# Peptides against a protein of PDB entry 3OGK: the designs that were tried, part 118

Target 1, 307 residues: chain A of PDB entry 3OGK
Amino acid sequence: ATPDRLSRRFPNLRSLKLKGKPRAAMFNLIPENWGGYVTPWVTEISNNLRQLKSVHFRRMIVSDLDLDRLAKARADDLETLKLDKCSGFTTDGLLSIVTHCRKIKTLLMEESSFSEKDGKWLHELAQHNTSLEVLNFYMTEFAKISPKDLETIARNCRSLVSVKVGDFEILELVGFFKAAANLEEFCGGSLNEDIGMPEKYMNLVFPRKLCRLGLSYMGPNEMPILFPFAAQIRKLDLLYALLETEDHCTLIQKCPNLEVLETRNVIGDRGLEVLAQYCKQLKRLRIERGADEQGMEDEEGLVSQRG

## One batch from the design tools (peptide; made by RFdiffusion4, then SolubleMPNN)

Design b1_p19_6_s2 (from b1_p19_6, 10 letters changed)
Fold by OpenDDE base, seed 5:
Structure b1_p19_6_s2 (fold): chain B 307 residues (1-307), chain A 19 residues (1-19)
Amino acid sequence: as target 1 above (307 residues)
Amino acid sequence: MEVEFTEPTAAQRERDAKR
């Protein structure tokens, strides 16, 4: 579809989702002209799609100029922006979005690749937004943003229900978790094993409504921090956990209300048997193949096609 | 129940290489 054909057919469009080519094709010489740039779409949004509230770009090339144009064109009417696996922008583009779109409810940049200039975009969001419901920069690398700005967002945004972050030290998020009283979903952070302080995370207090969780680098030593509320967990993201097959079995047995599991093949046939036994409400299972599948001859960590 | 088998993304491979 072309942008001009879309606006002519649907001038009152409220939600737009665009999908670029799969990333495997991005390593091949994608001719510059092949449908991956958002620029012509942003131009069309700015000129002709004046009722658009939700924009989702997936695997697109997005420049700071594109973000600035979108921000100024939609301003407080923009409720949702999702930059899903996008590239080509910097934190200046994000700053423009949060500066001009002060009533944004959903901001996502999950798995996007960008150049980080500063942390001003998150600070600006913290100072001026009270409408945010979903913030997601999962699987991104930010080094210049402050966990205190995330705490300020939690304090000011009473409807904040889902937050996914990069590799923040989880102890730096204690203030955030205390402020985020309505938070239902959290993914990301970083659990760092300290041999000298095995109880480093035992005093971590999670939001009372938390039921969708994915802690990065959670090993078997940190896993017990979930046990007090494991019965209320409905979704687990274990893709970035450091759990073996037996650890999966231990955790799954404690989550009888689990509806969604995302994990790696390390769960094995044994973990799937335990899952079937204890998780009768399971609706979705995602199993990601690990990179290390080449070397482990050990039968226990492989999910057979027959299971 | 929906079951999905997926391969790691490039971002996942980079993250796993940092471990």
Scores: peptide ipSAE 0.276, ipTM 0.826, DockQ to the pose 0.646; fails the geometry check
Fold by OpenDDE base, seed 1:
Structure b1_p19_6_s2 (fold): chain B 307 residues (1-307), chain A 19 residues (1-19)
Amino acid sequence: as target 1 above (307 residues)
Amino acid sequence: MEVEFTEPTAAQRERDAKR
């Protein structure tokens, strides 16, 4: 579809989702055809889609100029922006979005590739937004943003229910978790094992409503921090956990209300058996074939075709 | 129940390389 055809057919469009070509095609000769750039769509949004509240770009090339134009055109009417696996922008573009779209409820940059100039975008969001419900920069690398700004967001945004972050040290998020009283979902962070301090994370206090969780680099030593609330866990992301098959079995047995599991082949057939036995409410299972297949000659960590 | 088998994305592979 062309942008012009969209506005003519749907002048009152409230939600737009654009999907670029699959990444596998991005490394090959993607003809520089305009179909991967958001620019013509942003122009059309700015001119003709005056009721648009939600924008989702997936696998698109997005420039700072595109973000600035979108921000100014939609301003406080923009409720949702999802830059899903996008590229081509910097944190200046994000700054423009949060500066002009002060009532944004959902901001997503998950798996996007960008140039980080500074942490001002998160600071600006913290200073001016009270409407945020979902913040997601999962699987991104921000080195210049402050955990203090995330805490401020949690304090000011009473409807904040889902936060997914990059590799923040989880102890730096203690203030955030205390402030985020309504948080239901958290993904990301970084658990760093300290052999000299095995209890480093045992005093972590999670939000009381937390039921969707994915902690990065969680090993068997850190896993017990989940046990006090494991029975309330409904979604578990173990894609970046450092858990073996037996650790999976241990955790799954403690999560009888699990509805969604995302994990790697390391769960094995044994983990799947335990999952079937203890998780009767399971709705979705995702098993990723991890790179860990190279080293484990041991058959126990493979999901067979029988499962 | 929905079961999905997936391969890691490029971003996922980059994160795994940091392990």
Scores: peptide ipSAE 0.306, ipTM 0.840, DockQ to the pose 0.646
Fold by OpenDDE base, seed 2:
Structure b1_p19_6_s2 (fold): chain B 307 residues (1-307), chain A 19 residues (1-19)
Amino acid sequence: as target 1 above (307 residues)
Amino acid sequence: MEVEFTEPTAAQRERDAKR
């Protein structure tokens, strides 16, 4: 469909989702500048879609100018922005969004590629937003943002229920977890193994309502931190955990209310048997084929058609 | 129950290489 045809047919559109073509660049086959541009759609939104509250761009090229135009056109009417696997913008574009859209409830940049200039966008969000419900920059490489701004967001946004972040050291997020009293979902962070301090994370306090979780680099030594609340876990993201087949079996047995599991082929047929035995409420299972399949000579770490 | 088998994206592979 063309932007002009959409606005003429649906002038009162409240939610727009645009999907670009699959980017070969996402598989390192071509440069990241390959894809559909959002520019003609942002122009149409600005001119003709005055009731639009939710925008979702998936696999699109988005410039800072596009974000600035969108921000100014929708202002406090914009409740949701999802830049899902997008590219072509910088943190200046994000700053424009959070500066002009002060009532935004959902901000997503998951798996987007961008140039990081500074951490001002997260600071501005922390200083002015009280409406945020979902913040997701999972699988991104922000190095200039502050965990203190994340804590401020948690303190000010009482409806904050889902936060997904990059590779923050989990101990830097202690203040965030204490402030995020209504948080139900957390993904990301970084658990850094310290052979000299095996109990480094044992005193970590999670939000009381936490039931959807994915801790990056969680190994078998860190896994016990979940055991006190494992019975309330409904979703696990183990895609970036450092768990072997036996560790999966141990954790799954402690999660009888698990509804969604995302993991790697390392779960094996044995892990799937344990999952079927203990997780009777399971609704969705995602198994990612790990890069390590070239090295998994051990049959126990493979999912067969029998599982 | 929905079961999905997926391949890692380039970003996911880069993150895995940092492990």
Scores: peptide ipSAE 0.306, ipTM 0.830, DockQ to the pose 0.735
Fold by OpenDDE base, seed 3:
Structure b1_p19_6_s2 (fold): chain B 307 residues (1-307), chain A 19 residues (1-19)
Amino acid sequence: as target 1 above (307 residues)
Amino acid sequence: MEVEFTEPTAAQRERDAKR
C-alpha cells in the first residue's frame, strides 16, 4: 500500500503498523542495511492522518528528522510509538518524541539500533510524563540513562504496567520496583553473580502485581527470588536466563498459572514434560535455538521435533 | 496451545555472545 492510498481510504485511521523488511526467511537474502524509510509515511501522517494515535514501525529506517516531524505533527495526540527493530535514529530523535508527545502511553524501541548521545530523553520523560503505561527498550544498549529517571517515571506514571529495560544492575532498580506499584510486567536488568555475596538479591522486593517476568542472567542461585510469587507468574521469559534443564523443571513446577513461556532448547524434553504436567493453563510456548547448542552434545538439552 | 520454534535474531545472538 502507498501512504496516499491509505489516507484517502482511511482518513480517520487511529492505528498504523508498517513493516519494512520481509519475514525472517528472506532476511539472509537481503543486505542488512536494506529497509523501508518511514519518511513518506511520516509525511502522510503529518498531512492527512490527523486522528492517528498509534504508530508501529517494524524493521524500518527512521531518522531523527522523521521522529521530530512525527512528534510535532501528532504532539499530545500520539499515544503509542513502537520502533520495533528500527535503525537510523539517535537519542535526539527520542528526545523530540518525549518532549512533544507528553501524553504518550506506550514507547517502544525493542531491538532497535541507534546512536546514543545522552540520557536526556529518559530524563525529559521522567520530568513531564504522567500517562506512560508501557516503556520498552528491551534488547538495547543504553549506557547514559539513569535508573533514577526510571524510578521517577514509576512514581509519576500511576498506570505504568509494563517496563522492559536493558542491562541495568537489578540492585539499582530497587527504588524503581518500590515506586512501580501497578507494574505487572518487567523484563531485562542484569543479575550479576557475586561469589562473595551469594544472597545479595534475596532482599529484592518486586511489585505486588508482577506476573510477567524475564530477568536477564538469572542463574539457579538467583532463581529463588521468584519463589514467593511464582504462583502468580503468568508469563515467563527465560531466553536470557542462565538456567539448566533441571533449573527449568524446578521453576516451571512452581508456576502452575503459567500461560506463556519463552525459553531455549535447554528446557529439553524433560522440561516440556514438567511443563505439560504442572502448567495446565499454558497458551503459548516459544522455544528458541540458542547458540550454545553447537557445543552441548548432552541429549537432555535438546527438544526433539518429533514430539 | 501455540508452540513456536524460533531462531535468535542478530541482536539476540549478540547478547548471547556477551554472556
Scores: peptide ipSAE 0.284, ipTM 0.830, DockQ to the pose 0.671

Design b1_p19_6_s3 (from b1_p19_6, 11 letters changed)
Fold by OpenDDE base, seed 2:
Structure b1_p19_6_s3 (fold): chain B 307 residues (1-307), chain A 19 residues (1-19)
Amino acid sequence: as target 1 above (307 residues)
Amino acid sequence: MEIEFREPTAAEREREARR
């Protein structure tokens, strides 16, 4: 279908999702110029889809000009923007979105590749938005954004329920967690083991409603920080955790209300047995092959067809 | 390219008719 044909048939569209061609997600390298351009769609949205509230681009090329046009055309009517595995834009495009779309509720850039000019987009969002419910820049490389702006967002956005971030040091997010009183989901951050400070994270206080969690680089030494609220955990993302099979077993036993688990092959048949024994509410299991595990044929750490 | 879209719900249409 062409953009013009869609708008003529459905002038009152509220939500649009466009999926480009699958990108080979090899090593977080999104090839430049992979996928379709959003430009013709943004033009059509701007001219003819005046009731559109939600836009989701997946695996597409998005320029700053496209984002600027979209932002100005939809303004405060835009509630959801998802740039899912997109490329071609800079933080200037994001700045345009948050400047013009002040009532945005969902902003996602998960796994997108972009040029980072500054952290102004997050600062602008922090200064002016009070509507945000979901913020997701998981598996992105922002180096110029401030944890303080994230804290400000948490204080100002009372409906903020899900936040996924890149590699922030978790201790820099203490203020954020204190402010995010209604947060139910958190993914990302960075747990950095310090041999000289084994209890570095032991005093970390999480939001009381937190039940969906994925801490990056969490090892067995950091895992105990979850134990006080493990019984309320419903979703775990362990894809980027540094847990072995036995560590998985230990954690799973403490999460009887687990509904969704995402992990690597390291869980093994033993981990699956423990999961079946203790997690009777499990609805979804995702097991991925770790990039590093392709070489370790250790049979005990692999999920077999028998498990 | 795959396209997914949503039309307004009954509740959304009613809110617009009242404006």
Scores: peptide ipSAE 0.306, ipTM 0.802, DockQ to the pose 0.016; fails the geometry check
Fold by OpenDDE base, seed 1:
Structure b1_p19_6_s3 (fold): chain B 307 residues (1-307), chain A 19 residues (1-19)
Amino acid sequence: as target 1 above (307 residues)
Amino acid sequence: MEIEFREPTAAEREREARR
């Protein structure tokens, strides 16, 4: 369907999700325009979809100009923006969104590729937003944003329930976790093992309602930080954890209320057996083949197709 | 390209008709 046909037929749309064609690789092998440009859609949204509250672009090309136009057109009526695996924008585009859409509830840029100019967009959110419920820049790299702004967001946004971040050092987020009293979901961060300080993370305090979790680079030494609340965990993202098969078994046994598990093939058949034994509420299991596992021919770490 | 969209709910339409 073309943008104009959609708006003519459905002028009162509240939500729009556009999915570009699946990319064979996020790398140089795919033409830049493969996902399609959002520009025609943003134009149509701006002109004819005046009641649109939620926009989700997946695998699309999005420019700063597109974001600026969208921001100005929808302003405080925009409740949700998801830039899911998009490319073509910079943090200037994000700044425009948060500047003009001060009542945004969901802002997602998970797995998007962008040019980072500064951290102003997060600062602007921190200064002016009190409505945020979901913030997600998981699997992104922001070097210029401040964890203090994230803390401020947590303090000001009482409905904040889900935050997914890139490579923040977890210790820099102590203030954030303390402020985020209603947080139910956290993914990302960075756990950095220090041989000289094995208890580096043992005093980390998580929000009391936290039940969906994925800590990047969590190894067996850091895993015990979850044990005090493991029984309340409903979702685990272990895709970027540094856990072996036995570590998976140990953790899974402590999570009897687990509903969703995302992990790598390292869980193995043993881990799956433990999962079946202890996690009776499991609804979804995602197993990915890790890049590093191509070399580990260790038979025990492979999920066999048990028919 | 796949397009998903949501129209206003009955409750949303009723609220708008009252404005």
Scores: peptide ipSAE 0.322, ipTM 0.806, DockQ to the pose 0.016; fails the geometry check
Fold by OpenDDE base, seed 4:
Structure b1_p19_6_s3 (fold): chain B 307 residues (1-307), chain A 19 residues (1-19)
Amino acid sequence: as target 1 above (307 residues)
Amino acid sequence: MEIEFREPTAAEREREARR
């Protein structure tokens, strides 16, 4: 379907999601301005889809100009923007979005690749937005954004329920967690082991409603910080955790209400047995092969076909 | 390319008709 055909047929669209081809296929086959680029779609949105509130681009090329055009065209009517595994833009494009779309509720850049110029986009969002419900820049590399802006967002956005971030030192997010009283989901951060301070994270206070969690680089020494609220955890993302099989077993046993688990093959058959025993509410399990695990034929640490 | 879209719900249409 072409943008113009869609708009003519459905002029009152509220949401649009476009999924580009996998990146490997995109580089060889994308004619200029078709299939992989959002430009023709943004043009159509701007001109003819005036009721569109939600835009989701997945695996597409998005320029700063595209974002600027979208931002100006939809302004405060844009409630959701998801740049899911997109590329081609800079933080200037993000700045345009948050400057013009002051009532945005969902902003996602998860796994997107972009050029970082500054942290102004997050600052602008912090200064002017009170509507944000979901902020997700998980698996992105921001070096110039401030944890203080994230804290300000949490303070000002009372409906903020889900935040996924990159590699912020988790202790820099203490103020954020205190402010984010309604937060239900958090993913990302960085837990950094300090041999000289083994209790570095033991006093970390999480939002009371937190039930979906993924802490990056969480090892067995940090894992106990979850134990006080493990019974309320419904989703765990352990893809970037530094947990062995036995650590998985220990944590899973403490999460009887777990509905979704995402982890690596290190969980093993033993971890799956424990999961089946203790997590009767489990609805989804995602197991990925870790890069480090491809070489160790440790039968106990691998999910077998028999399990 | 895969395209997913949503038209206004009955409730959304009703709210718009009242404006």
Scores: peptide ipSAE 0.327, ipTM 0.811, DockQ to the pose 0.016; fails the geometry check
Fold by OpenDDE base, seed 3:
Structure b1_p19_6_s3 (fold): chain B 307 residues (1-307), chain A 19 residues (1-19)
Amino acid sequence: as target 1 above (307 residues)
Amino acid sequence: MEIEFREPTAAEREREARR
């Protein structure tokens, strides 16, 4: 369907999700525009979809101009923007969104690639938004944003329930966790092992309602920080954890209410057996092959394809 | 390109008809 045909047929659309074509991993053979541009759709949204509250772009090219047009056209009526695995924008585009869409509830940039100019977008969001429920820039590289702005967001946005971040040092998020009283989901951060300070993270206080969690670079030494509330955990994202098979077994055994597990092939058959034994409420399991595991196809830690 | 969309609910349509 073309944008114009969609708007003519459905002028009162509330939600729109566009999925671009998967980019093949062969960097040199596929044009950068393979995902498609959102520009024609943003134009149509701006002109003819005046009731649209939710926009989700997946694997699309999005420019700052596209974001600016969308922001100005929808303003406070925009409740959800998801830039999922998108590219082509800078933090100026994000700044436009948060400046004009002051009542945005969901802002996602997960796995998007962008040019980072400054941290102003997060600061502006912190200063003016009180409606935010979901903030997700998981698997992104922001170096110029402040954890203090994240703390401010947590203080001001009482309905904030899900936050996924890049590689913030977890200790810099202590203030955020204290402020985020209603937070149910957290993913990302960075746990940095210090041999000289094995208890570096042991005093970390998580929000009381936290039940969906994925800490990046969590190793076996940091894993015990979850044990006090492991029975409350319903979802674990271990894709970026530094856990071996035995560590998986240890953690899974402590999570009897686990409903969703996302992990790497390192869980192995043994980890799956432990999962089946202890996690009777499991609804979804996602297992990915780690980059490091692709070369070791013959090692014992692989999940056997039992048909 | 895959397109997913949501139309207004009955409750949303009723609110619009009253405006």
Scores: peptide ipSAE 0.330, ipTM 0.810, DockQ to the pose 0.015; fails the geometry check

Design b1_p19_6_s4 (from b1_p19_6, 11 letters changed)
Fold by OpenDDE base, seed 4:
Structure b1_p19_6_s4 (fold): chain B 307 residues (1-307), chain A 19 residues (1-19)
Amino acid sequence: as target 1 above (307 residues)
Amino acid sequence: MEVEFREPTAAEREREARR
């Protein structure tokens, strides 16, 4: 469907989601006319889709100009923007979005590739937004944003329920966790093992309602920080955890209310048996092959084809 | 390219008709 055909047929659209072709096809098919650019859609949104509240671009090319146009066209009426695995923009584009869309509730850049100029976009969001419910820049690389701005967002956005971040040192997020009283989901951060301070994370206080969690680089030494509230955990993201099979078994046994598990093949048949035994509420299981596991034929750590 | 969209719900339409 073309943008103009869609707007003519459905002028009152509230939500739009565009899925571009898989990236593997994108590298070979950069014809100028490729439907991977959001520009024609942003133009149509700006001109003819005046009631649109939610925009989701997946695997699209998005420029700063596209974001600026979208921001100015929708302003405070834009409630959701998801740049899911997108590319082509910089933090200037993000700054435009948060400057003009002051009532945005969901902002997602998960797995997007962009040029980072500064941390102003997060600062601007912190200074002006009180509506934010979901902030997600999981699996992104920001080096210039401040954990203090994230804390300010948590303090000002009372409806903030889900936050996914990149590689912030978890200890820098203590203020954020304290402020985020209604937070139900957190993913990302960075747990850094310190041989000289093995208990450096043991005093970490999580939000009381936290039930969906994924801590990056969590090893067996850090895993005990979850034990006090493991019974309330409904979703675990262990894709970036540094847990072995037995560590998985230990954690899973403590999560009887687990509904969603995302993990690597290291869980093995043993971990799956434990999961089946202890997690009777399980609804979804995602197992990915880790890059590190491609070489070890260790049958015990692999989910067998029979399982 | 796939396109997914949502039209106004009945509740959203009623709110607009009252304005």
Scores: peptide ipSAE 0.372, ipTM 0.833, DockQ to the pose 0.016; fails the geometry check
Fold by OpenDDE base, seed 3:
Structure b1_p19_6_s4 (fold): chain B 307 residues (1-307), chain A 19 residues (1-19)
Amino acid sequence: as target 1 above (307 residues)
Amino acid sequence: MEVEFREPTAAEREREARR
């Protein structure tokens, strides 16, 4: 469907999701005119889709100009923006979004690539937003944002339930976790092992409602920080954990209410046996190949066990 | 390119007709 045909037929659209084609690794060979740019759609949204509340771009090229146009056109009516595996923008585009869309509830840029100019976008979000429910910049590289702004967001946004971040030192997020009283989901951060301080993370206090978790670089020495609330964990993201097969077995045994597990093939047959034995409420299992086995094709095996 | 969209619910349409 073309943007203009869609808007003419459905002028009152509330949500729009655009999925670009999987770009083969040849980033350099995609002609500019290949239907991966959001620009025509943003133009149509701005002109004709005045009731649109939710926008999701997946594997699209998004410029700062596109974000600025979208921000100004939708303003406080924009509740959801998802830049999922997108590229072509900078933090200036994000700044425009948070400046103009002050009632945004969901902001996602997971696995997006961008040029980072400064941390102003997160600061602006912290200063002006009280509506945020979901913030997700998982698997992104922000070096200029402040964990203090994340804490401010947690204090100001009482409905904040899901936060996924990049490589923040987890100890810098102590204030955030204390403020985020209603947080149910957290992914990301960085756990940095210190052989000289094995108890470095043992005093980390998580939000009481936390039940969906994925800590990056969590090794077997840090894993015990989950044990006090492992029984309430419903979802684990172990894709970026530094757990071996035995560590998986240890953790899984402590999570009897686990519904969703995402992990690497390191779980092995033994880990799967333990999972079947202890996690009777499991609904979804995702297993990815580890970086060392990247030779063969991404078979996304969704094993839905229909019992 | 795949396009997914949602139209207004009956409740959303009724609220708009009253404005």
Scores: peptide ipSAE 0.367, ipTM 0.833, DockQ to the pose 0.016; fails the geometry check
Fold by OpenDDE base, seed 5:
Order: structure tokens, then C-alpha cells, then sequence
Structure b1_p19_6_s4 (fold): chain B 307 residues (1-307), chain A 19 residues (1-19)
């Protein structure tokens, strides 16, 4: 479908999701003609889709100009923006979104690649937004944002239920967890082992409603921090955990209400047997190949294209 | 390229007709 045909047929659209082709986004070799740019869609949204509340771009090229145009056109009517595996923008584009869309409820940039200029976008969001329900910049590389702004967001946004972040030191998020009283989902952070302080994370207090969790770099020494509320866990993301097969077995036995598990093939047949025995409410299981196996497949995929 | 969209629900249309 073309943007103009869609808007003429459906002028009152509330939600739009655009999915680009996977191969073109991975190689930054999207020729202008491959429809990977959001620009023609943003133009159509601005001119003809005046009731649009939710926008989801997946595997698209998004410029700062596109974000600025979208922000100004939709303003406080924009409730959801998802930049899912997108590229081409900077934090200036994000700043425009949060400046003009002050009632945004969902802001996602998971697995997006961008140029980071500063942390002003998160600061602006913290200072002016009270509507935020979902914030997700999981698998992104922000180095200039402040954990204090995340704490301010938690304090001001009473409906905040899901937060996914990059590599924040988890101890810097203590204030955030204390403020985020209604938080149900958390993913990301960074657990850093300290040989001199083996118990540095044992006093970490999680939000009381937390039931969907994924802590990055969680090893067997940190895993016990989950045990007090393991029976409450419904979704567990172990893709970036540093757990071996036996560690998986130990944790799974403590999560009888687990509905969704995402992990690596390190779980093994033994972990799957334990999962089947203890997790009778399991609805979804995702097993990814380990990093070492992904490297070989990408090399084989590259070799098959040279051939 | 795949395009997914949602039109207003009956409840959303009723709210707009009352404004």
C-alpha cells in the first residue's frame, strides 16, 4: 500500500505500523528506492492522518527531520511511538518528540541504532511528562543519559508499568526502583561482579508488582536476589544472563508461575526437563543460539553470498 | 514492506460524535 492510498481510504486511522525488509536494514545499503525511509509516510501522517495516536516503525530509516515533523504534526495527540530496530536519527530527534509530545504514553527505541549527542531528551521527558506507561530503550547504547532522570520519571509517571533500559549499573537504579511503585516489567541494567564485595546486590529492593524481568549479566552469584519473589515471576528474559545449565535448573524450580521464558540453548535438555516438571503454566518458550553459534552462521551466510 | 493499521473502535467513534 502507498501512503496516499491508505489515507484516502482510511482518513481516521488511530494506529499505523510499518515494517521494512530485514536484509536492507542490516547492511545500511538501502537504496532510496527500497521503501525503507519513513519520510513519505510522515508527510502523509502530517497532512492527512490527523487522528493517528500510535506509530510503529520497524526496520526503517528515520531521520531527525522525520521525527521533528511527526512531533509537531501530532503533538499531544501522539500516545505511542515505537522506533523498533530503526536507524538514521540522533538524540536531537528524540528531544523533538518528547518536547512536543508531552502526553506520550509509550516510547520505544529497542535495538535502534542512533548517534548520541547528549542526554537532554531523557531530562526533558523527566521534567514534563506525567503520562508515561512504557519506556523501552532495551539493547541500545546510551552513555549520556542520567539514572536520576529515570528516577524522576518513575516519581512523576504513576502509570509507569514497563521499563527496559541499556547498560545502567543496577545500583544506580535503586532510587528508580523505590519510586516505580507500579512497575510490573523491568529489563536491562548491568550487574557487575565485584570480588571484593560479593553481596553488593543482595540488598537490592525491587518494586512489589514486578513479575516480568530480565537482568543483563546476571550470574549465579547474583541470581539469589530473585529468590524472594521468584514465585511471582511470570516472564523471565535470560538471553543476556550469565547462567549455565545447572543455574537455569535452580532458578526455574523457584518460578512455578512462569508463563514466558526467553533463554539461550545453554538451558539444554536437562533445563527443558526441569521446566516441564515445575512450570505448568508455561505459554511461550524462546531459545536462541549462543553468541558463538551466531558468529558461525553469520560467517556461513556471508560465504553463501560470495558464492 | 508490510503495513498494519487500526481504524477507530465503535467506542472511539461514539466519543468523537459526541464532541
Amino acid sequence: as target 1 above (307 residues)
Amino acid sequence: MEVEFREPTAAEREREARR
Scores: peptide ipSAE 0.350, ipTM 0.822, DockQ to the pose 0.016; fails the geometry check
Fold by OpenDDE base, seed 1:
Structure b1_p19_6_s4 (fold): chain B 307 residues (1-307), chain A 19 residues (1-19)
Amino acid sequence: as target 1 above (307 residues)
Amino acid sequence: MEVEFREPTAAEREREARR
């Protein structure tokens, strides 16, 4: 559908999701297929979709100008913006969004590629937003944002339930975790093993309601930090964990309420057997090939509990 | 390109009709 045809038929749209075609060459020549740019859609949103609250762009080209136009057009009526695997913008575009959309509840940039100019967007969000429920910049690289701003967001946004971040040192997030009293989901961070300080992370206190978790670079030495609340865990993202097969078995045995597991082929047949034995509530299993694991095909298994 | 969208719910439409 073209933007104009959609708006003419459905002028009162509340949500819009656009999915660009999977591009074989995310890195190579994006053919100037106008269908990959959000610009014509942002124009249509601005002019004719005045009740739109939720926008989700997946695998689209998004410029700072597009974000600025969207931000100004929807302002405090914009509740959700998801830039999912998008490219073409900078942190200036994000700054425009958070400046103008002060009641945004969901902000996602997961796996997006952007140019980072500064950390002002997160600071602005921290200073003015009290409505945020979901913040997700998982699998992104922000080097200029402050963990203090994340803590401020947690303190001010009492409805904050899901936060996914890039490569923050997990110890820098201690203040955030303390403030995020209602947090149910956390993904990302960085665990950095210190041979001289094996208990570096043992005093890490997680939010009491945390039940969906994915810690990046978690090895077998850090894994015990989950054990006190492992029975509460419903979703695990182990894609970026540094766990071997036996470590998977150890952790899975402690998670009897696990509903969703995302991991790599390293889980092996043994890990799958343990999963079947101990995780009777499992609903979804995603197994990806590790970067170094040439062999096994990505099996996305929906384990439907046939009762 | 795939396009997904949601129209207002009955409750949302009723709230708007009252404004």
Scores: peptide ipSAE 0.364, ipTM 0.830, DockQ to the pose 0.016; fails the geometry check

